# Ledger of designs, part 210: peptides against a protein of PDB entry 3T6J

Target 1, 375 residues: chain A of PDB entry 3T6J
Amino acid sequence: PIVESYIGFIESYRDPFGSRGEFEGFVAVVNKAMSAKFERLVASAEQLLKELPWPPTFEKDKFLTPDFTSLDVLTFAGSGIPAGINIPNYDDLRQTEGFKNVSLGNVLAVAYATQREKLTFLEEDDKDLYILWKGPSFDVQVGLHELLGHGSGKLFVQDEKGAFNFDQETVINPETGEQIQSWYRSGETWDSKFSTIASSYEECRAESVGLYLCLHPQVLEIFGFEGADAEDVIYVNWLNMVRAGLLALEFYTPEAFNWRQAHMQARFVILRVLLEAGEGLVTITPTTGSDGRPDARVRLDRSKIRSVGKPALERFLRRLQVLKSTGDVAGGRALYEGYATVTDAPPECFLTLRDTVLLRKESRKLIVQPNTRLE
Target 2, 372 residues: chain A of PDB entry 3T6J as posed
Amino acid sequence: PIVESYIGFIESYRDPFGSRGEFEGFVAVVNKAMSAKFERLVASAEQLLKELPWPPTFEKDKFLTPDFTSLDVLTFAGSGIPAGINIPNYDDLRQTEGFKNVSLGNVLAVAYREKLTFLEEDDKDLYILWKGPSFDVQVGLHALLGHGSGKLFVQDEKGAFNFDQETVINPETGEQIQSWYRSGETWDSKFSTIASSYEECRAESVGLYLCLHPQVLEIFGFEGADAEDVIYVNWLNMVRAGLLALEFYTPEAFNWRQAHMQARFVILRVLLEAGEGLVTITPTTGSDGRPDARVRLDRSKIRSVGKPALERFLRRLQVLKSTGDVAGGRALYEGYATVTDAPPECFLTLRDTVLLRKESRKLIVQPNTRLE

## One batch from the design tools (peptide; made by RFdiffusion4, then SolubleMPNN)

Design b2_p21_6_s1 (from b2_p21_6, 12 letters changed)
Fold by OpenDDE base, seed 1:
Structure b2_p21_6_s1 (fold): chain B 375 residues (1-375), chain A 21 residues (1-21)
Amino acid sequence: as target 1 above (375 residues)
Amino acid sequence: VIVPGGKEVVNEADPIPVVAH
């Protein structure tokens, strides 16, 4: 088997300022079959980057071909096991030197091994489909999230000599219709500038890229899905995201008005975006469980993903990228924190829903002492 | 990407077999 490993101060999710990495390490074995799919995705990456909803001027000037490998983790040391990784976590290095992607496939398999009777917040009609396609859809999502999410976008920079990495006269902000008015100064980074929202904001951008691009037929084809299967994978991917947005409430602390997990905050933001789109795309309905206690159901209208969901996500994702590229912290914070705000305002009553989520909380699964076997 | 509940208290542990070719 091919063995992969990494170790060091890598992820900054535990730093409130998003700057200091937590010590982390893993040893894993390459899953060749899944890696082949990611290799095909990498081969299409340059083309797929053009499908992202921002002008080429907001994309990297030069595409740097990354590595992408699916891994079955044997051991992982850290506060949490990721489903996917994009390294390094420095945007400047990603843009100039390149990056590597990994998917921790067996982590996903364990985390989502939910029995039908224990699957919360879904309509009965969706449960079997969700169980069937959750894994495959997440492979798609992770691939897109890491490669084309974290691996996309340009930061506008003025270097120490005063030179710009963009043409100030010709580059237009697609949101304002005006010339670029803000950028990163020498020594400023994404994390340093956006600070407390940087990690979650970036995860939100990456997740949004996944949802947006999973609608592209070429992406589904790369992963081996066609026809009805492809549509089911899309549906379950979007359904999983809106469900995750509800589940995310577990990681919100009302008393402190803060989020304890960047990815879950990101997923909540996406849920809010899709709820705002309206038109019956997403519906969250409080219910009563069989035990007589509060429950809830999330419903996603499959027929409205492309007509309602995609345009809403497109606009949102473009805004995320433009604000990131221009280093507009004020605008970025206003946008992101607006969607990340948790209140008990109707119709959603998210604080009340949070109580329901906590009531229905499931135990976390952990990978313990995996065995390797030769077939 | 971190899975939901990635930082929560671990109550369930499952060994995962890795098939190597």
Scores: peptide ipSAE 0.016, ipTM 0.480, DockQ to the pose 0.069
Fold by OpenDDE base, seed 3:
Structure b2_p21_6_s1 (fold): chain B 375 residues (1-375), chain A 21 residues (1-21)
Amino acid sequence: as target 1 above (375 residues)
Amino acid sequence: VIVPGGKEVVNEADPIPVVAH
């Protein structure tokens, strides 16, 4: 098997300004079987990028075919082990030089080992389906998140010579109906401009791409799902996201009004977007557990994913991309921080729900890294 | 980068079989 590794200052999630990388490294082995699925996704990527809800002028000018490999991690040194990776973490380089995607397959597998009796916040009728399809749905989500999430969109740039990478006269902002009024100047980056929200905002965009594109039949076909199985994978993927949005409250610190995990903040934002869509798409109901203590249930109406969920996510995702492309920090911050705000306002009462989430929190788990053996 | 859960989620990986050439 092929051995993959990297090492260096790579991820900036621990920097509140999203600029300073944490030193990390891994050693992993290629999973050939799963990598083949991702190669099929790569083969369809150029076409799938056109399905994203922004004008072609807001997408990369040239598709650069990336590498996408599924890896089984042997060792990972860092503050956390991701399920997937897209590198480099510089949008300008992604546009001009391309990128590499990695799915950490055995990291995903561990997330699937949830015992039914320990599965919180789901309806009983959803638990078996969730357990069955969590793994497959997560493979889909990670693939889309990395390849078509982080791998999509264009930054409007004026270079050091004053040249633009877009036609100022013809490109229209779909949100305003006006010409482009803001862009990245020489030396400005996504992280430098959006700073404190950059990491979480980008994760939210990537997660939203995953949810949005998983509805496309071709995506499910690539992963080998058809008919009822495909619909179940979609349902569980969306269900997992809304559940994760509730679980995310663990990582909010009310006293400091801050989030401690970028991906979980992103998932909370998505939950808020889908709740705002209304029409019974998502419902969070406080309950009493079998122990007599507070509990909650998340319900997702699968019949409303396409009719209610998709349009809401489409509008939100478009807005995320447009604000990112134009370097509109004020607009981006207003949008994102608005959805990321945690209050105790009805009907959700998120601060109260946070207490429930904390009450139901599992004990800290230790990372155990695998060994290899020759067969 | 996508994280399957929160910072405290344990990623236990099963042993990886390696085929010798």
Scores: peptide ipSAE 0.020, ipTM 0.485, DockQ to the pose 0.082; fails the geometry check
Fold by OpenDDE base, seed 2:
Structure b2_p21_6_s1 (fold): chain B 375 residues (1-375), chain A 21 residues (1-21)
Amino acid sequence: as target 1 above (375 residues)
Amino acid sequence: VIVPGGKEVVNEADPIPVVAH
């Protein structure tokens, strides 16, 4: 078997300032069959990057072909086991030296093992479809999230010698129509500038890339989905995201006005973006469960994903990238914290919904003591 | 990406076949 491992101070999700890494590590075995799909995705990555909703000037100057493998985790040490990883966690290194991606395949498998009777917040008509396609759709999402999410975009930098990595005279900010007015100076990093929102903001960008690019037929073909299956994978991927945005409320602390999990905050932000798009794309309806207690239902209109959802996400994702590239912390914070704010304002009444989410909370599944056998 | 979920933990042993080749 091919064994992979990593160890060290890697992820900064537990640092309020997004700078100090948590000591973590894993040992895993390569899943060759699933890795082949990710290899095909890598082969298409340079072309797919062009589909992202920002000018080429905001993308990496040169694509550096990364490694991407699916791994079955044998042991993981840390505060939380991810479904996917993109390393290194330094944007400057990603754009100049390259990166590596992994999908933790058996972690995803555990996450998919939800019983129909315990599946919350979905309409009955969606449950079977969701159960069927949650796994495959999440494989697509993770692949896109890591490779084309975290692996995309350019930081505008002025180096220690005063040289720019972009043409100041010709590069135009697509949001303002003006020349670039801000950038990263020598010694400034994504995390150092965006600090408290850096991790969640980047996760939001990566998740948005996944949703946006999963609409591309080539992506679905790479994963072996065509026709009706491809459309179902798209639908379930988007449905899972909006559901996750609701579930995210568990990780919000109203008394402290803070989020306890960066990815869940990101998913809530995406939910807010898609709700703002309106036109009946996403609906969250408070209900009463069979037990007489509060419940809720999330509805996603499949027919409006491309017509309403995609344009809304496109605009939002472009804004995220432009603000990131230019190091516009004020603009980025205003945008992101605006969507990340949780109030009880109608029509959504998110604080009330949070109580429902807590009442209906599902058990978190974790891999413990995997059974390894030689074949 | 991190797996979403609640605070309560359900432990599952996942069988992993390992091929020597």
Scores: peptide ipSAE 0.014, ipTM 0.457, DockQ to the pose 0.065
Fold by OpenDDE base, seed 5:
Structure b2_p21_6_s1 (fold): chain B 375 residues (1-375), chain A 21 residues (1-21)
Amino acid sequence: as target 1 above (375 residues)
Amino acid sequence: VIVPGGKEVVNEADPIPVVAH
């Protein structure tokens, strides 16, 4: 087997300011079969990047072909095991030197061992479909999230010599119709500028890229899905995201008005965006469970994903990217914190829903050590 | 990407299979 590893101060999710890395390490074995799918995705990446909803001037000047590997984790040391990794976590290095993508395949497999009777917050008619396609849809989402999410977008920079990496006279901000008015100065980074929202904001951008690009037939074809299967994978991917947005409320602390998990905050933000789109795309309905206690159901209208969901996500995703590229912290914070705000305001009553989410919370699963087999 | 809840769905008894290739 091919063995891969990494070790060091890598992920900054535990830093309130999003800058200091946690010391982590893993040892893993390459999954050749799944890696081949990601290699096909990499081969199409340059073309797929053009489908993202921002001008080429807001994309990387030169496409740098990354590595993408699926790994089966043998050991992981850290506070939590991710499903996917994009490294390095420095946007300047990603832009100039490139990056590597990793999917932790066996971590994903464990996450999807959900029994039908334990599956919360879905309509009964969606449960079987969700169980069937959760794994495949997540492979698609992780691939897009890492490769085309974290791997996309340009930061506008003025270097120490005063030179710009963009044409100040010709580049137009697509949101304002005006010339670029802000950028990163020498020594400024994504994390240093956006600080407390940097990690969650970037995860939200990456997740949004996944949802947006999974609608493209070529993406589904790369993963081996066509026709009705492709549509089901898309539906389940979007359904999983809106469900995750509801589940995210577990990680909100009302007393402190803060989020404890960057990815879950990101998923809640996406849920809010899709709810705002209206037109019956997403509906959250409080219900009563069979036990007589509060419950809830999330419904996603499949027929409105492209007509309602895609345009809403497109506008939101473009705004995220433009604000990131221009280093507009004030605008970025206003946008992101606006969607990340949790209140008990009607119609959603998110604080009340949070109580329901906590009530329906399952016991924490522990990943301790893998079982190795020769098959 | 971090799996929601960090460890949501794994029963204590479910090993993470690592297939040797």
Scores: peptide ipSAE 0.016, ipTM 0.480, DockQ to the pose 0.077; fails the geometry check

Design b2_p21_6_s2 (from b2_p21_6, 11 letters changed)
Fold by OpenDDE base, seed 3:
Structure b2_p21_6_s2 (fold): chain B 375 residues (1-375), chain A 21 residues (1-21)
Amino acid sequence: as target 1 above (375 residues)
Amino acid sequence: VIVPGGKVVENLADPIPVVAH
């Protein structure tokens, strides 16, 4: 339909245990032009799923063609407005019944309205490129995040009758080299098992899928980028992610040792992964602003994205998926909370950087009701 | 054509993040 809507208890991000949905709803209109790009992505989804860094045994058994639509939201009732949505939120239903994706295109447009002079933590040489390609790169990221992030991976399940949805004798855990030793039992869900880390962990997986797959020429071609433009889109997408990881510190509360936003926590985790990769891929440098107060710069070496970044992200993303598939909560928590820990340890000194982030905090962006015009 | 409207306001509250679900 040209007009789309949903309403109900849908997202559980506000529940620390990821169980209780917040009541939300939206009304939106279809952006036909952008939807056509996402349809091309859908057409390639089955092939692109094979490019993900886990064995086929950890991927869905059957590809179910989803609906993917770009929407311009007229109204959104809820605590926060997303850039994209993948529903239903139940992994078991996603793998058996399918899913629907939407991109809230005009929400993205509002996010891009950052003035050059207000753009924090980037090198001057990157600012113009960032401004130019932030929008297009984000379209790529959202598409991949929703369709191939949230839309990927298999949960190993033992049903109520004791039957497994995987061959226990032949499926090998690529991280351990052993047979599968854990799975989801009847009544267990992703959220119920992983609880406090479930939402952020899944967002981290989805964001990582976006970064990883955006490196594939086919993906950029689908979105209409070739040559130097494609490389710039890739660069800006990765740059945006590492910048977002720094910005994420705003949403950490040191006194409570908790994160207040699941996606931002996820982005911080990715930043930590890419920093750990080393080799000059990502550098965060404390500086002094023109006002004489603390500032910082994030640098991403574009020449090292494929050689250093991709392998690091590949290993991390595979580990995320394997732990998710097997329902290994202990392993998953250890991995994720390890990267999500914020300390003041050198060289990064993240707690100190947090002070800088807070000092340089941008004005709150509020999305207001958009105007519709007939042209 | 739908024209998105956004207002940037100085606020001490946490910004509304652009997030994907």
Scores: peptide ipSAE 0.031, ipTM 0.588, DockQ to the pose 0.291
Fold by OpenDDE base, seed 5:
Order: structure tokens, then sequence, then C-alpha cells
Structure b2_p21_6_s2 (fold): chain B 375 residues (1-375), chain A 21 residues (1-21)
């Protein structure tokens, strides 16, 4: 087998300021079959990047073809096992030198092996479809998240010599219609500027890219889905995201007004964006479970994904990117923290829903060193 | 993407296939 390993100070999710990496490492085996799908995605990446909702001036000047490999993890040492990785975690290096993507395929398979009877917060009519397509849809999401999420967007920089990597006279901010008013100076990085929100904000951007681009037929074709199957994969991917946004409340600490998990905070933000879109796209309904205790149901109207969901996500995603590119920390924080706020205000009553989420918390999940066999 | 939690205890993971070359 082809063996890959990563070791070092890599992920900064445990740093409240998003800057210091945790020392971690893994040993994995290449999954050739799944890697082939990601290679096809890479081959289409330059074209797909043009579908993102920002001007070319806010995208990387030159496309750098990355590696993308699916890995089956044999051993992982760290505080949490990711489903996918995009490295290096330095936007300046990603922009100038390129990046590598990996999907931890067996982690994905294990994490979402939920039995139908234990599947929370979904309508009964959605459960079978969700179970059928959650795996494939998640593969699509991870591929897009890593490659076209983390791998997209330009940072506007003034270097140590005072030179800009963009034309100050001609580049227009699509949100304001004005020239660019802010940028990263020498020594400033994404993490250093956005600090406490940097990790979650970037994950939110990447997740949003996944949802947005999964609507493109070419993406689904790359993963082997056409017709009704493609539409089901799209639906389940979006449904999974809105469900994840509800589940995210487990990782919010009301007493401290903070989030303990960057990705879950990101998913909650996306849920809030899609709820704000209105028009019956997403509905969260408190219910009573069969045990007589509080429960909830999340509904996503499939017919409104493209008409309501896509435009809402487009606007939000563009704003995320513009604020990131320009280093507008004040604007970025205001936007992101606004959507990340958890209150008990109606109609959603998120703090009450959090109690329900905690009540319905699944049994302890474990990731254990897998068995290997010769085939 | 970090996956919070893991596999439910009652669910068994499939062995990872190792192909001999």
Amino acid sequence: as target 1 above (375 residues)
Amino acid sequence: VIVPGGKVVENLADPIPVVAH
C-alpha cells in the first residue's frame, strides 16, 4: 500500500486566537478508488473556481494545481480527528506556493454510522434518504470544502516594500462599489488579524463553498451522480448541514458566551443564514418525542434550495470572502458574530433548542485504531 | 473538517483493506 504520514504543529483549532498549532500526526494508507474521484475534481478546479460568487480579482491570480488524496487512517494522534485537511494552514503560502488536500475517508465512514432509530431531528420521510446518501454527500462536501473552499480566494497584501498584489485603482469591492480600502500589511496574516474568529470563519467559508458548488451538475458527475441521484445527493448535503447547525448547539457554552468547536460554530452560522433566507426553506419545529420529552425536527424544502437557499448563500459567501480578502476585521467580526450569537429569542429559541439537543445527545462515539486485512 | 465524536460504540467499523503488491 501507499503510506502517507503527517506530523507537526498543524491545526490551530484549540488556540483561542487561532494561531498556535497543536502537535499532531497520523499514518494512513491511500485509498486509490476515492482518490481518483478527487483527482477528477482537481482537474475541474480551475473552471469551478470561476463559479464562486466573487470577482476574479478576489480569486488567486494563478491557479496552482494541488494534490488531493483520500486516506484511510491507521493511527491518529491529536485531540480530534479531521474528516479532511488542507495544508499548509497559512493563506500566504497557499496563495503563492500551493497546497495539498487529503480526505480521511474511514473517519467519515465511522463518524456518521448512525442507526435509523437513533437518527435525531429529521422528519421520518427524510431518514431513509439521509441514511442512503449521507456518505456520498459528505464525500462531495469534503472534496469541495478542502479543494475549492480552503483552496480559494485571494488576500490583498501590501508587502514590506510597499507593493500591492492588486491594482488599487481598478479593483472594486463588489459589496460597496468602491475601491479597496483595507488590506494585509507585512507581517499580518489571516489568523493574526481575525484571531478569535479566524478558524471558525474560514471553516464557515469552506462549508459554504461546498454547499454552493455542490449545486453544479459537473461536480455531481465527477462523483458519479446524475439525474435524480444527483438531486438527492444535493438535498441530503444541504439537509445534513442544517441538521449539523442544530447539533452544533451542543458545543456552545451559554455561561461563557463562547463556542468550543470551530466547525460546529460555522455550521450554526450557516443554519442561521439559511433560516434568515425565510420563505419556508428551513424550518425547525420543537416536538415531543415518543418518550414524552422534548424533541425537534428540521425540515428543508428541496424545491427552494436553488431559488431561496442558493441566493442567500451566495450573498453571504461573497461577503465572507470580501471581508477576508480586504482584512476587514471589524466588518468580518460584526457579520460572523452576529450570526454566531445564540439567544432564546423567538421564533427559534435556540437556547431552548440547545436543551433539547443535549437531551437527545447520542451515545459516546469512539474512534479506535482500525483493523487491517489483506485482500 | 474535524468530525466531533466518532463511531457509536455498538457500531463496528469495517477493516481497512490492505492490498499486497
Scores: peptide ipSAE 0.022, ipTM 0.441, DockQ to the pose 0.057; fails the geometry check
Fold by OpenDDE base, seed 2:
Structure b2_p21_6_s2 (fold): chain B 375 residues (1-375), chain A 21 residues (1-21)
Amino acid sequence: as target 1 above (375 residues)
Amino acid sequence: VIVPGGKVVENLADPIPVVAH
C-alpha cells in the first residue's frame, strides 16, 4: 500500500488569533479507487476555477496542478480529525508554490453511520435519501472544498520591493467598480490580517465553493453521478449544509459571544445567507418531538437551489473573495460577523433553536482502531 | 483495505468534533 503521513504544527483552529498551529500528525493509506476520482477533479480544476464568481484577476495568475489523494487514516494525533486537508496553510505559498489536497475517506465513512431513527432535524421524506447520498455528496463537497475552495483565489500583494502582483491601473474591484485600493503588504498574511475570523472565514469560503460548484454537471460526472442521481447528490449536499448550519449552534457560546469551532461557524453563516435569500428556499420549523419536548425540522426546496440558492451564494462568495483578495479586514469582518451573529430575533430565534439543538444533541463520533487487511 | 472502526461516545470537553454532523 501507499502510505502517507504528516506531522508538525499545521492547523491553527485552536488559536484564537488563527496564527499558532497545534501539533498534530497522521499515518494513512491511499485509497486508490477514490483517489482516481480526485485525480479527474484535478484534471478539470483549471477549467472549473473559471466557473467561480470572481474575475480572472482575482484568481491565481497561473494554475499550479496539485496532488489530490483519498486517504484512509490508520492513526491520527490531534484535537480533531478533518474530513479533508489542503496544505500548506499559507495563501502566498499556495499561490506561488502550489498545494496538496487530501480527503480522509474513512473519517467521512464514520460520519455516515447515523441510524435513521436518530437522524435529527430532517423531514421523514428526506431521511432515506439523506442516508443514501450523504456519503457520496460529502465526497463531492470535500473534493471541491479542498481543491477549488482552499485552492482558489488570489491575494493582492505589494512585495518588499514595492512591486504589485496585479495591475493597479486595470484591475477593477467588481463590488465597488473602482480600482483596487487595498492589498497585503510585505509580511502581512491572511491570518495576520484577519486574525480572529481568518480560519472560519476561509472555511466558509471553501464550503461555499463546494456548494456552488457541485451544481456543475461536469463535477458530478467526475464522481460518477448522472441524471437523477446527480440531482439527488446536489440536493443532499445542500440539505446537509443547511442542516449543519443548525447543528452548528451547539458550538456557539452565548455567554462569551464566541464560536468554538471554525467549520461550524462557517456552516451557520452559510445557513444565514441561504435563509436571507428567502423565497422558501430554506425553512426551519420548530416542532414537538414524540417525547413531548422541543424539536425542529429543516426543509430545503430542491426546485429553488439553482434559482434562489445559487445566486445568493454567488453574491456572497464573490464578496468573501474580493474582501480576502484586497485585504479589507474591516469590510470582511463586518460582513462575516454580521452573518455569524447569533440572536434570538424572530423569525428564526436562533438562541431558542440552540436549546433545541442541545436537547437533541447526538454523541460525538470517534474513529477507533481501524482494521487493515490485504485483498 | 482499510475498514474504519467507529463508536459513538459523549465528549463534551472537546469543542472540535472528530466528524462534522
Scores: peptide ipSAE 0.038, ipTM 0.571, DockQ to the pose 0.213
Fold by OpenDDE base, seed 1:
Structure b2_p21_6_s2 (fold): chain B 375 residues (1-375), chain A 21 residues (1-21)
Amino acid sequence: as target 1 above (375 residues)
Amino acid sequence: VIVPGGKVVENLADPIPVVAH
């Protein structure tokens, strides 16, 4: 088997300021079959980057071909196991030196083993599809999230000599129609500048890229989905995201107005964006469970994903990128924290829904011992 | 199937079993 590993201060999710990495390490075996799909995605990456909803001036000047490998993790040391990884976590290095992507395939596989009777917050009609396609859809999402999410976008920089990496006279902010008014100065990084929202904001951008690009037929083809299967994968991917946005409330602490998990905060933000789109795209309905206690159902209208969801996500994703590129912390914070705010305001009543989420919460099951089995 | 040890999936909300079937 091909063995891969990494070790070091990598992820900054445990740092409230998003700057200090937690010591982490893994040993994994390459999954060749899934890696081949990611290699096809890599081969299409340069073209797919052009499908992202920002001008080329906001994209990397030079495409750097990354590595992308699916890994079956034998051992993971850290506070948690991610589904995917894009390293290094330094935007400057990603832009100048390149990056590597990995999908922790067996982590995903284990996570997908949801029993139908325990699957919360979905309509009965969606449960079977969700169970069937959750895994495959998440493979797509992880691939896009890592490669084209974290691997996309340009930061506008003025170096220590005063030189810009963009043409100040010709580059136009697509949101304002004006010239670029802000940028990163020498020594400023994404994490240092956006601080408390940096990690979650970036995850939100990456997740949004996944949802947005999973609609592209070429992406689905790369992963081997066509026709009705492709549409089901899209539907389940979006459904999973909106469900995750509801589940995210578990990770919100009302008393501290704080989020405890960056990815889940990101997913809540996306849920809010898609709810704001309206037109019956996403509906969250409080219900009563069979036990007589509060429950909820999330419904996604698949027929409105492209007509309503995509445009809403496009606008949002473009705004995320533009604010990131320009280092507009004030604008970025206003946008992101606005969507990340959890209140009990109608019609959603998210704080009330949080109580429901907590009530329906299942105990976290720990992966305790690494094991290899021949199936 | 290789099951990783010692940790829980951080970026997923769903609890995961020790062994996937």
Scores: peptide ipSAE 0.020, ipTM 0.497, DockQ to the pose 0.200; fails the geometry check

